Peptides against a protein of PDB entry 7UQJ. Designs and how they scored, part 108

Target 1, 160 residues: chain A of PDB entry 7UQJ
Amino acid sequence: PELYQNFNITPPRGVLFHGPPGTGKTLMARALAASCSSDERKITFFMRKGADILSKWVGEAERQLRLLFEEAKKHQPSIIFFDEIDGLAPVRSSKQEQIHASIVSTLLALMDGMDNRGQVIVIGATNRPDAVDPALRRPGRFDREFYFPLPDVKARFKIL

## One batch from the design tools (peptide; aimed at target 1 I99, target 1 (a further copy) E62)

Design b2_p27_7_s1 (made by RFdiffusion4, then SolubleMPNN; from b2_p27_7, 16 letters changed)
Fold by OpenDDE base, seed 5:
Structure b2_p27_7_s1 (fold): chain B 160 residues (1-160), chain C 160 residues (1-160), chain D 160 residues (1-160), chain A 27 residues (1-27)
Amino acid sequence: as target 1 above (160 residues)
Amino acid sequence: as target 1 above (160 residues)
Amino acid sequence: as target 1 above (160 residues)
Amino acid sequence: EMELAKIILEHVGAEEFFKFLEGVLTP
């Protein structure tokens, strides 16, 4: 916290992991949540799948997102990991627009409403960064992006 | 591709990963997708859960499977990974037969219709290989099986 | 088995892993499953998420639990791992009571009906042990609890 | 998993950023 205050660096509220499926996006988000946790400081990791939020909570997806962010704030420091975030926040296309638009607007509002003093990081993972609503990829939201390339031959020999 | 063409080896259309959950089937499918990708040749990995195809797409599961295989062909070389494939293609039992039979028949037809010139590999993961319809385990479909044992304590210390 | 018989130790039917999200509860459950497996004795691991059992199987959650336990018995020695078990067996609160009550009662009955001669262990993971129905935390059910503190940075380097 | 995560992290070139996130999430 103090380091960010001193350098006037707005901590990234959201990080987008993008790349081919299975490039370790989910593993990395878990590893980060793991690595940042200490015995003294318990990082709470919240995992959600984008498509599961839509499918499980027809009509309640907004409320569930709000509750998720409230709970993450209550249990800070916390990481909210959205796997397949493109499933939750697809680019606004005409026919599915209303339900997706409300959920996207809610996610935008929740990310915008994160006080930078809060130790809550949101990680979105997608295989299709271009399928994520560009409004989510703006500064103060998912403003950092990491491409997860397929592990190079050298990375393979280290993994295998 | 060239290696398989040179050896007249029909590339396996489907590989069945079976073993206890968490044995790294998904990780291995990902690592294989990763390991087959080069900077020049990006393998597109498609991940689906068997039960999610059934539950999300009541009446559209066949169409979604067709679209998945078409998209995989369009983005070849590609890997289609079905996690919990036993959830999609359970052994044909009498009462759920019609919906499962149509989805299984569609998957069979899609696997049979894979042109061997297509760089599309299907990986099915299951904890229950015996719960997978035997028709899927025939030559030209999931004709190779890999058992994922629980990593021995020694193997864990190397991966972890 | 023999060790538990010789010491008249009732093998725990259920173990509750509790602690902050991302503390490796799932990883540990998998690691335990793996450590208990030998080349001669393959432990079958079954993983379910509490909320997924509720959401996927509206009206069939009980049947799916029964089938899960039957299959675990058929493939013994086995571990059934419930991730987010608090999502399946929340503390009985008034409004969602009926559906949750039936599922909880079914889980209770299935755990009570486990013959201790059966090599089936149930592991529940939760971030909220207090949100788990106390009836599940009784002797003969989830009678052992392990707190997963956030691994200290040093402990992580040893586990990972 | 952590070694795999490190290898992925190295491959992603996100090591510094992960250290940064660690600094956000750690005191």
Scores: peptide ipSAE 0.032, ipTM 0.289, DockQ to the pose 0.339
OpenDDE base, seeds 1, 2, 3, 4: peptide ipSAE 0.031, 0.035, 0.032, 0.039; ipTM 0.307, 0.382, 0.311, 0.351; seeds 1, 2, 3, 4 fail the geometry check

Design b2_p27_7_s2 (made by RFdiffusion4, then SolubleMPNN; from b2_p27_7, 15 letters changed)
Fold by OpenDDE base, seed 5:
Structure b2_p27_7_s2 (fold): chain B 160 residues (1-160), chain C 160 residues (1-160), chain D 160 residues (1-160), chain A 27 residues (1-27)
Amino acid sequence: as target 1 above (160 residues)
Amino acid sequence: as target 1 above (160 residues)
Amino acid sequence: as target 1 above (160 residues)
Amino acid sequence: EMELAEIILEHVGAKEFIEFIKGVLTP
């Protein structure tokens, strides 16, 4: 926090992890939550799957997103991790799938409504960064992107 | 791919990862996808959960499997990873659960229908290799099996 | 198993893994399952997410817990791993969320009903040990707790 | 998995990102 205040660097509200499935995006989001938690400062980690938000909460997806962000703010410092975020926020098809447009709009509003002082980081993971609505990839939302390359053969053989 | 062509080794159409959950089967499938992808040749990785194919697509599971294999062929080189594949292809119970028999039959047909030239690898992960229909474990389907032992306590302490 | 019989040590029925998200609780639960699995004795590992038990089985969560424990007993030696167990067994809110109270009661009964001779270990993982009902943390239930510290930055850099 | 997370972290240049997230999540 203090380091960001001194450099006038707006802490990223959102980080997009993109790359092939199982490049460890979920593992990384978890490892980040772990590495930032101390005995004195426990980070609360919220994990959701994009497709599960749509399918589990037919008609309540917006409300569940709002509740998730409220709960994350209440338990700050916190990380909200959206796995398969392309399932939540597909590129707006010209055919107005009104339900998807509504959920995307809610997520946009929630990310914009995060006070810069809130110790809440949103991590989205996708295999298809181009399938994520460009509006989510703007400054103040998912403004940092990390490509999870496939571990080079050399990196992998060092893990074996 | 090219390495397999040079050695006249028919690339395994299917690889069964079996072992206790969280031995990194998903991570390894992902790391495999990763290690085989270069900057020039990105591997597309498709991940599905066996239980999700059954539950999310009531009455459409066969169609979704066909679409998945078509999409994998379209985006080759590709890996299809079925996590919890025992949830998709349980051992044929003597009680004709027609739906499961149909999905297993579709998966068998899709694996058999993979052209040897298709740069599509199917990885199934299970905690219960014996719960997977033996028909899937035949040559030309899941013909290689990798046991994921839990990292020995010693291996884990080298990772700490 | 035999070692516990000789020392009259009641094998822990339940082990609570707690610590920040991504400290490798799931990985450890998994690593324990295979360290205990030999070629002669395969351990069956069952993984469930606390939140998934609640949401996937609206009205059937209790039945699914019972079936899970029956299946674990049938496939012994076995490990049942509950990830995010605080989502299954939150601290009893003063507002009687009857559904949560029912599921907690079922889990308590299932853990108490595990015969000491059953080679079934239950591992719960949580980021919030204080959010787990204290009744689950009593002897004969989750009677052992393992804190998963964040790997100190120094420990983490020794793994690279 | 932690090694892979770390290798992914190194490979993603996410050491800086961990420090960055630590800087956001830790004062």
Scores: peptide ipSAE 0.023, ipTM 0.233, DockQ to the pose 0.332
OpenDDE base, seeds 1, 2, 3, 4: peptide ipSAE 0.008, 0.025, 0.025, 0.008; ipTM 0.253, 0.217, 0.329, 0.304; seeds 2, 3, 4 fail the geometry check

Design b2_p27_7_s3 (made by RFdiffusion4, then SolubleMPNN; from b2_p27_7, 17 letters changed)
Fold by OpenDDE base, seed 5:
Structure b2_p27_7_s3 (fold): chain B 160 residues (1-160), chain C 160 residues (1-160), chain D 160 residues (1-160), chain A 27 residues (1-27)
Amino acid sequence: as target 1 above (160 residues)
Amino acid sequence: as target 1 above (160 residues)
Amino acid sequence: as target 1 above (160 residues)
Amino acid sequence: EMELAEIILEHVGAKEFIEFLKAVLTP
């Protein structure tokens, strides 16, 4: 925190992990949460699937997003991990526009409303970065993107 | 793909990953997708949980499976990964027979209908290979099986 | 099993894995399951997320827990792994008390009702051991706890 | 998995990003 104050660096509010599925995006988000926790400073990790927010909370998805961000702020330092975020915020396709538009709008407002002083990081994971609404990929939202390449054959043989 | 054409090797349509959960079946399926992708040839990986297909799509599971295979064919080369495939295709138990039988029948038909020319690989992961309908484990479907042992204590200490 | 009978050692019914998220708790639970599996003795591993039991089975969570333990007993030797068990059994917070209290009560009863002769081990994973109801952490339930530290920077570099 | 996470971290150049997240998430 202090390092960011001294350098006037806006800490990234959102990080987009993109790349082929199971390049370890979920694993990385978890490993990041792990690596940043100490005995003195436990990081709270919230995991949601984009498609689960839409399907489990028919008519309450916006409220559940608000509650998630409030809970993350309450338990800071915290990470909110959205797996399959393209399932939450698909690029506006014509026919199902209204419900998806409201959820995307809520997520945008929640990310914009995150005070830079809050130790809450949002990580989105997608296999299809181009299927994520460009409004989420703007500065102050998911402003950092990490491509999870396929481990090269050489990298893979180091894993085996 | 070209390697399989040159050797007259029918590429396995389906690969069953079985073994204790978190032996890296999902990770390996993903690492497989990863190593087969190049900058020039991105592999699209579709992940579904067997139980999610049953629960999210009550009455539409068959349609969702068809759409998944159509999308995989459209985005070929592709991998369809079914995690917890035993949740999709449990060994026919007497009481819930009809709905499960139709979903299994649809998956069988989709795997059989995969033209050998389609660069679509289906990977099923299960912790219980014996709980997967034997009809799925026949040649031309999940005809290769890979056991994911636990990393031996020694292998695990290399991962730590 | 036989070793525990000979030494009058009550096999731990429950093991709590705690530590920062992504320290490999899930991986460890899975790697315990497979190290205990031999060709002759396959261990069945059941995985559930605490939050999924609450959300997928609104009004049936207790029944689903009972079914899970029955299935684990039927497929013994078996491991039941609860990921994010603090989502299932949060420390009793005032407002949502009744539904959570009943699910916790059911889990307590199921763990207490596990005959020591059943080769069923329950592994709970949490990032917040202090958020797990202390009643679950008593002898005969989750009576062993394993802290998953963050691999020190040095330990992490040995994993690469 | 952690090995893969670290390989991915190295491969993604996310080592700096972990340090960055540590700096955000650590006081």
Scores: peptide ipSAE 0.027, ipTM 0.223, DockQ to the pose 0.331
OpenDDE base, seeds 1, 2, 3, 4: peptide ipSAE 0.013, 0.028, 0.029, 0.012; ipTM 0.252, 0.210, 0.316, 0.201; seeds 2, 3, 4 fail the geometry check

Design b2_p27_7_s4 (made by RFdiffusion4, then SolubleMPNN; from b2_p27_7, 16 letters changed)
Fold by OpenDDE base, seed 5:
Structure b2_p27_7_s4 (fold): chain B 160 residues (1-160), chain C 160 residues (1-160), chain D 160 residues (1-160), chain A 27 residues (1-27)
Amino acid sequence: as target 1 above (160 residues)
Amino acid sequence: as target 1 above (160 residues)
Amino acid sequence: as target 1 above (160 residues)
Amino acid sequence: EMELAEIILEHVGAKEFIEFIKAVLTP
């Protein structure tokens, strides 16, 4: 957040972290939240798993998403981190279409309804960017994508 | 996976990571997934928590395990990481025996049914290796165990 | 635990890790668990999310806390790590007061009931220390607080 | 592991914090 203010850059509403699992997407989202807080400006970080929103709130997932965005707006500057966002917004597959379509529609509306002046950043993490509904990957939503490469062979041998 | 192919080593079907929590078991499983992926050969990593399989899928845990292994086979080379695997396959304690026994039986059958040709590695992480059913720790299942020691005092001082 | 025994220091019953999200609170709790285990003395680490205790155990949260502390005592030396502890013990806000008040009361009683001789350390992590009930931050409970600062701008730029 | 934790800690800038915890935990 502060970095974008200092550069007069419109902060992306949404950032998609994609790449193989364990490339540090969750860690980076956390590190970014850490990196944007100061003693004077504490960033509130909200973490949700895509699959948890679907399973914990059977029939209330939309309401819980709305509450999450309201709470994030109330505690701005804030980061909403969706881990496994492909579990929330899978590419529309034919058979379970209606429930997933409504949750995706709600998330789209919430991201579109984020005034650019709100210091709320949404980070989605996925291992399968192609499994994320393309509607979420449009400008004004998850309009920045960061690939988390596997550490190069040289970086791997340092870890092992 | 690729590491094992390059060395003509039969990849273990299952690797048990055990040790105190936060010794980096999940991180290492992820780093291993990362270390075995190349630009040409992306490893798909599936992460599940043992307790989540039991709690999210009351009555469907067996089906979800089957689907997970089918999906891992479909996306091979792949790693299935079970975090808190002792939550999935606790040592058979008398009172909740039937449901746990069926899930353990399903996991055993799935690991046994993994053709050696499938580039699927299963990593289980536990803080309590003795709480994992010994049937899972047999050859052809979790046949390699890696202890994640607490970083030695000297090693801690380097991280610190 | 062992460090405190070796120095004849009464181990703090509770340590509060606070700071911006992703400053490594969870990693540090894990590294501390790591730091206190030896080959001869394995520390058992229990991880819970504050929000998970509330949501997974609707009506059983108190019982699950009791079971957690009993299990930690049974597996001592042990660390109980509460991630997002502000989700478990929010500062008493007017509308959802009763359920949160009972869970906080249970956690207070469990921390007070920890005999100083039990090699059980409780670590709470929060991004919002001011959102943690002050009753938890009293001597004999979370009596040590560690601020996890944001990495200085220089450290951030090495990451990015 | 340690190097990854170190990378993560360096990445998270928890190095100073870890030094602080060391200073508080080490008598």
Scores: peptide ipSAE 0.011, ipTM 0.209, DockQ to the pose 0.054
OpenDDE base, seeds 1, 2, 3, 4: peptide ipSAE 0.008, 0.027, 0.026, 0.014; ipTM 0.240, 0.223, 0.316, 0.262; seeds 1, 2, 3, 4 fail the geometry check

Design b2_p27_8 (made by RFdiffusion4; failed a check: the pose's geometry)
Pose (drawn by RFdiffusion4):
Structure b2_p27_8 (pose): chain A 160 residues (1-160), chain B 160 residues (1-160), chain C 160 residues (1-160), chain P 27 residues (1-27)
Amino acid sequence: as target 1 above (160 residues)
Amino acid sequence: as target 1 above (160 residues)
Amino acid sequence: as target 1 above (160 residues)
Amino acid sequence: LPSVVQERAPAPEAEMEADPHPFPPPP
């Protein structure tokens, strides 16, 4: 941590996995979760699938998001993987419902808001990156974007 | 206050930060929240978002808004910051649930019934200005609209 | 009434001020209430809003609306003004609450209960006219309309 | 995207007795 405090830099804590289906996005996330449970320093893995937080009560989806990010603050070495994040956080439109734009606005305020979110890495896997809200694709929340392509010749050989 | 009585004008008590993502809105609100807590006279910073207002009970979201504005009047030199305010206050629509139009109506009434001395300042950052209700964006509620643009060369040089 | 009842032209049961925001609709009702700064028993003015009638309880909103109308009948020549009548009377649908729908179901029955010798006029203001419920715009209700547009050049010169 | 209809229930009676009006009073 002194190397990052040597400068006045904060580490990148957000990655958006994107590419065609079957290219290794969830596999890479699964390998990262299996590696986080065997290095004997507790990196807590939080798995979230799509719109897991959707509820029929008003304000319970934003409350579940706030609880997920807070429980991530309780154990500093924690990771949040959002599988199929384009179903949880679509582009905010006036035509669709307010539960969707309200979830996106809560996710924006919880990733880079007024309060610091802690040592929480946030990973989102998507097949449709341009269905993710463009305010979620900037540094401070999903700094990096890993494009997982269909494998080339050498990579197909290696996979086989 | 005599200057604002000599000319028959009321000081603006509302600001709407708006601009592209990552241009300085939450940063300015964080710098103003740190400047509220340093000097010989104290300004109280009230930070809010859509999650700690929206409730699942009838008449509880508007009661939380009223408790916020009454508590800010109690600590009278005050700032209220609503981040991602288009999620808290969308454009009123009959095709939406009644709780969002009821929050926008309560917010319009509480802003039209403030101290009328410049004591409670209300600052909101929407990233998208069109999504916020036009009744909130008229002078009397959010008087000033600060456009935080993408930086030009001299501004990029100063930021770097 | 000695003059206007000679010709049998009935005064309106419901007059609707509608227009863009900041066009002076609240000023006209405030100026008519300063024309109620006159002696008693003539042009009693009631200033209500789309809020501060609706409550947590199930009967105080309709009971208070029936009482407001009864006090309006008690002082015979009287005016009831509903500022932000889309807050009190939104569109009834299946995303609508039950307490607003019953407020509309009582306001309609109270406007049809108002006698033909028109001594209670109900003026209502809105910035979004096709967001008030369609039933109050039917004949025998809010049927005469006043459009408040943005000012032209001479009107802006007089305002400045 | 899924369609979700969010619901609300009446407030508890103790809260309705403590504060029956969620709106600001008339000025």

Design b2_p27_8_s1 (made by RFdiffusion4, then SolubleMPNN; from b2_p27_8, 15 letters changed)
Fold by OpenDDE base, seed 1:
Structure b2_p27_8_s1 (fold): chain B 160 residues (1-160), chain C 160 residues (1-160), chain D 160 residues (1-160), chain A 27 residues (1-27)
Amino acid sequence: as target 1 above (160 residues)
Amino acid sequence: as target 1 above (160 residues)
Amino acid sequence: as target 1 above (160 residues)
Amino acid sequence: LEKVIREVVPPPEEVRKEDPYPYPPLP
């Protein structure tokens, strides 16, 4: 938030973290939440797993997404982190199309309904960016992508 | 790969990482993938969770395993990492025998079908090696086992 | 164990770790297991996921919980760690009441049946303490709660 | 962490299980 305000850059609404599992996507999302939290301005971090929203809330997933975005808006500045977002928004495959289409449509509408002036950032993490519905990867949604490579041995030795 | 070539040791087809959860099995598998990747020779790392292959691909798990091994063979040198492999190959318990028996049989056949000259290593990680079908723990399959103990207190204080 | 014996403090039967996901709850539970393991006295660490006990053992979840507590009692001193314990013991919501009520009742009975002299500690981890049945959060069960805040940036840079 | 993994994870004891039941090689 502050960094984007200081540079007059419109904060991205959605950032997609992609790369091999345990490359630190979840850790980075949380490091960002912590880095943006000062003593004077705490960032609220909401985390949801993609598969959990589908499996725990069958038939209420849309409502739970709406409530999540409302709560994030209420607790601004906030970060919504979707871990395994490919589980929420699988590419349209024929046999599960209707239920997934409504959840994806709800997520799209919620991302489109975020005012550019909101202090809510959505971070999606996936191992399979190609399994995420391309509609989510459009401008105004997950418009920034960060690749998390497997850290080289030397790079891992510095993280480790 | 290079280490095994340098020692004239036939590279293990399958390595079973076992030990308490979060003893670094997944991290070690990735460190091995990174350590074997040079700038000139990148190792492709495939990761699958055992439970995901069963739950996401009911009736297609065998086909997904075949596709995974084909893709790993296509992207040699490669590592296939199965996290929670006990979820893929549970010990034969009576009530789920037929579906699991076919997936286990497919995984056995795929491991047996790997040419000794292939640059594909399969790494299984489990917390419960005794919950893995003994047929997978035989020579030519997961023939090497690595125990990951809980790191000692002093070791954890350095990680923390 | 030794620390509680040295301070004449009755060891808690159950400790609830709550806070944002990947604040290190699982890591802390394991660090505690390792810190309590000396060369002379190894602590056995049992880990189960709440959702796994429900999904993998439909109709046997109660028996699996009993077996887990018996095995933990056999391998004293021991820690039973339930990751995502809100998945095992959801707050009584109308539509799934009977099956969950029996599992919760079994877990309650197992925690109540632990002798105060036992060297078995139960650690539950959840992101949603309010989604855990209040009956589990009573004295003699999960009677201690530890909040895992998002580590501040400076704290994360020291953990990294 | 690789040094910590190397120092903290003793080299995982390579347990070669001798096959107690050698399947006859499939023909």
Scores: peptide ipSAE 0.000, ipTM 0.197, DockQ to the pose 0.025
OpenDDE base, seeds 2, 3, 4, 5: peptide ipSAE 0.000, 0.000, 0.000, 0.000; ipTM 0.306, 0.200, 0.261, 0.305; seeds 4, 5 fail the geometry check

Design b2_p27_8_s2 (made by RFdiffusion4, then SolubleMPNN; from b2_p27_8, 16 letters changed)
Fold by OpenDDE base, seed 1:
Order: sequence, then structure tokens, then C-alpha cells
Structure b2_p27_8_s2 (fold): chain B 160 residues (1-160), chain C 160 residues (1-160), chain D 160 residues (1-160), chain A 27 residues (1-27)
Amino acid sequence: as target 1 above (160 residues)
Amino acid sequence: as target 1 above (160 residues)
Amino acid sequence: as target 1 above (160 residues)
Amino acid sequence: LEKIIRETVPPPEEVIKEDPYPYPPLP
């Protein structure tokens, strides 16, 4: 918020954190949430796991996503963090995934329906950005993609 | 290794990293691996996911664990990192999990069979240490536990 | 502390986190502090900013450093985190920095005076490790240096 | 907030994921 407010920049609606497992994607998202939460302005951090939304909310996943975005909008400024977002929005490969297609369509609509003035940032983390539906990686959605490299081993040598 | 070698300390056989998801457990394990590497002494980092060993190697998981520990012993100094180790070694609650009981027993035997002088460290990461078989949390196994809390949000503000 | 006690390793007296701004150095330090805290053994996290010690405590900075280390020793296990430590311990280049030379000498003496059995870890964060007095980067002081790379700038372009 | 985050984070379910960055298979 202050980062974007100070720069007069519309916060990206979505940021995709990608890179090898254990590169600190989820840690960074939590960090950003906490780092944006001043004593005056606490940022509410929502965390969901992509696979959990699919498995736990079969048939209600769309409703749960809507509720999540409504709650995030209610608790502005907020960050919605989807860990393992590739589990929520897999690439549309098989006709058998009508359930996935509807969930993805709901997530797309929710991201598209975020007012550019809203203080809601969506962060998706994945190990496989190419396993995320390309429709989510378009402008106005996850239009921002952070690669988390493995910490450079040579740079890590300075660490020990 | 050098940390332990310089101090003449037997590296613990196993370290359990536990805490909320996205607290940097896997990042820390990777950071430790790369930090313990020197230009002269590269630590070999092995990463396995607990659920992957169970799901991909049903009936061969024991063999894959043995091979992993043999390879880690061959590539000393080494770190074996089990991400989501609670998926590999769930608490023995149901009589129906003979397969899990055998995999856990193999992991126990492999950890018990590590020479105390071996330069192999096992790091397990879990979000649920209480979901890990208590037999793995005993001395000579994962006898060291690191809680990875969510970075305190109030504290996080002083970071940015 | 338990990491090092359990490993029987003398905790490094100091760890230097270095790398470009916004790479999560201070986050990692807090995550480590919090992570080493258990419900039974809370690690006390002390945070100071290098420039603040110089600017706020002109003529008393040495005393404040002594008090900080005494308080950290009193609240063992503890982490002292110096953010922007290059502001506290600049490279001794100019004749005008007698005040800095004394503060650096006090920090050196405090780090040297830490009992190897003490459960106090010092973490320094800097954007410029080469701006930190080389005397602090010697064994028994900040003898461990963590490079926090920028997330790959090419990947940052997808984020911006 | 830690409590809220703990309460809002379901326990990770077992998701069979291929590591997109597999370490080379054991020989």
C-alpha cells in the first residue's frame, strides 16, 4: 500500500512468485504482508493453498473464492496469498476438468473485478508457472511474475 | 560440516524444521546446504518430498530411501532434505497402513545406521511436527527441532 | 542457540546478511529469531539500526552497545540484529571517524568477549558488505556472511 | 495474527506434485 501509494502506482492486481521449491516464495509473501502492516495500517494476510480449495470445497470452491475476495476487500488493505496456485488453476488440458475450468473462470472474474483502486494484492506462489492457466498470467491478473532462484551457492559461501 | 568439524561436534543425525507453511523451512535447509558448502568442500544437497516418495514409489519407497542414504553417504558431506516429511512418516494410527509402517521403519533404520562420524545431515521439514511419527523425533533421529514461526508482523514492519 | 547447542557447535558470534536492498535480509533475521524460539524457550530478538546507534547515541553509543549485549546475555537465548550495520561499523578510511573507530572497537570487543558457550547470536544486515570494517568480518565475529541475491531481474521484469 | 493465520491455513493436504526442478533421479 504505502509502497504503491508513495509511488502513485496502481498496485498490480496479482503477483506470481515462481521458482524452485524452497526459495522462500511463501516466506516473501508473508514478509511483504507483514512489512506493509504498519502499526497504523495492518494489512490483513489471507493464505489459501490451491489444492485445498479444490479438494475441500468441491462444488463450493467458487463460493469460497468469492467469500475470500469479499473478505479481503472488507479487510483492506489486504494480501491474498495462494500457495501452490498451480493446484487451483492448472492449464486447461483435459475436457474432464469442467470443475477446474469454472474455478479458474471464477478466479479470473474476481481478479478482473478488483477495482484498480482496491488495496487488495493477490500473490500466487508456484513451482511451475507454466502449469498455471495462461489466462491468469495476463495483464490485470498475475501480470507480475517473480522468479525466486535458488540462492547462488557461491553467494551462499559468504554465508557460512 | 565445517561448522561441526571446526567444533569437533558430531552433527546431529536429523533436524526437524517445523512451523507454519511458508516460514522458509525449505529455504533455510537450502541456505544451510549452500552455506556449509565451501569452494573446497561442496555439500551435496538432496531434496525429496515425503508425499512423492510414498506416491511414486509404492512398494519401492524403502529401496529409494536406502539408495538416497547411500548416495548421500557417497557424496559426503551431504544434506538430505525431506520436505513435507509428515507425508512420508505419518503418525501410526491405523492398522491399515502396513506400507507406511515399513517406510517409517526403513527411515528409522537408516537414521540409526548413520555413523555418528558421517558427514550426512538429515533435515525434515513439516508444517505439523505432531503428524510425524514420534519414533522419528527421538534421540539419534530428528532429535533437533527448529520451529519456524511466522515472522512477527509487528516486528516485520521494522524490516522494510 | 538450540541449533548450535544441540549441534554442540559454538554458535558463530556473528552472521552477516548482505545483498541488494529488498532481498529479505531483515525478514530472514526475524524469521530466524522467531524460528529459534520455542514455546519453552523464547529467543529474545533485539533489533537495532546501525545509523540509529550512531545518530541517537552520539557519545553514548559504546555504552548502548554494552547495554545491548548485556541485555542479550541476560535474556539468553537471544539474537541481536543490526540492520544496516555498515552505518555502525564503516570501513576505517577517514581520520575524522575517531568516534566510529571507538564504536567499532567496542563492537569488536563485545563480540570477542562473548563466551563461546553464550546463547547470543549477532546478525548484521547490510547492502554493502565491503563498507563493513574488515575487522568485523574476521573469525569469531561476523565470520559467516549471507548473500541475499536479488530475485533474477529478468524475472522481476515479469513482476513490474 | 499468527493465530488468525494458523486458523486460516488448513493443514497441507497430500498433493502429488512432480518437482519441476527434480534433483537428478538416484542412479
Scores: peptide ipSAE 0.000, ipTM 0.298, DockQ to the pose 0.038
OpenDDE base, seeds 2, 3, 4, 5: peptide ipSAE 0.000, 0.000, 0.000, 0.000; ipTM 0.297, 0.319, 0.283, 0.313; seeds 2, 3, 4, 5 fail the geometry check

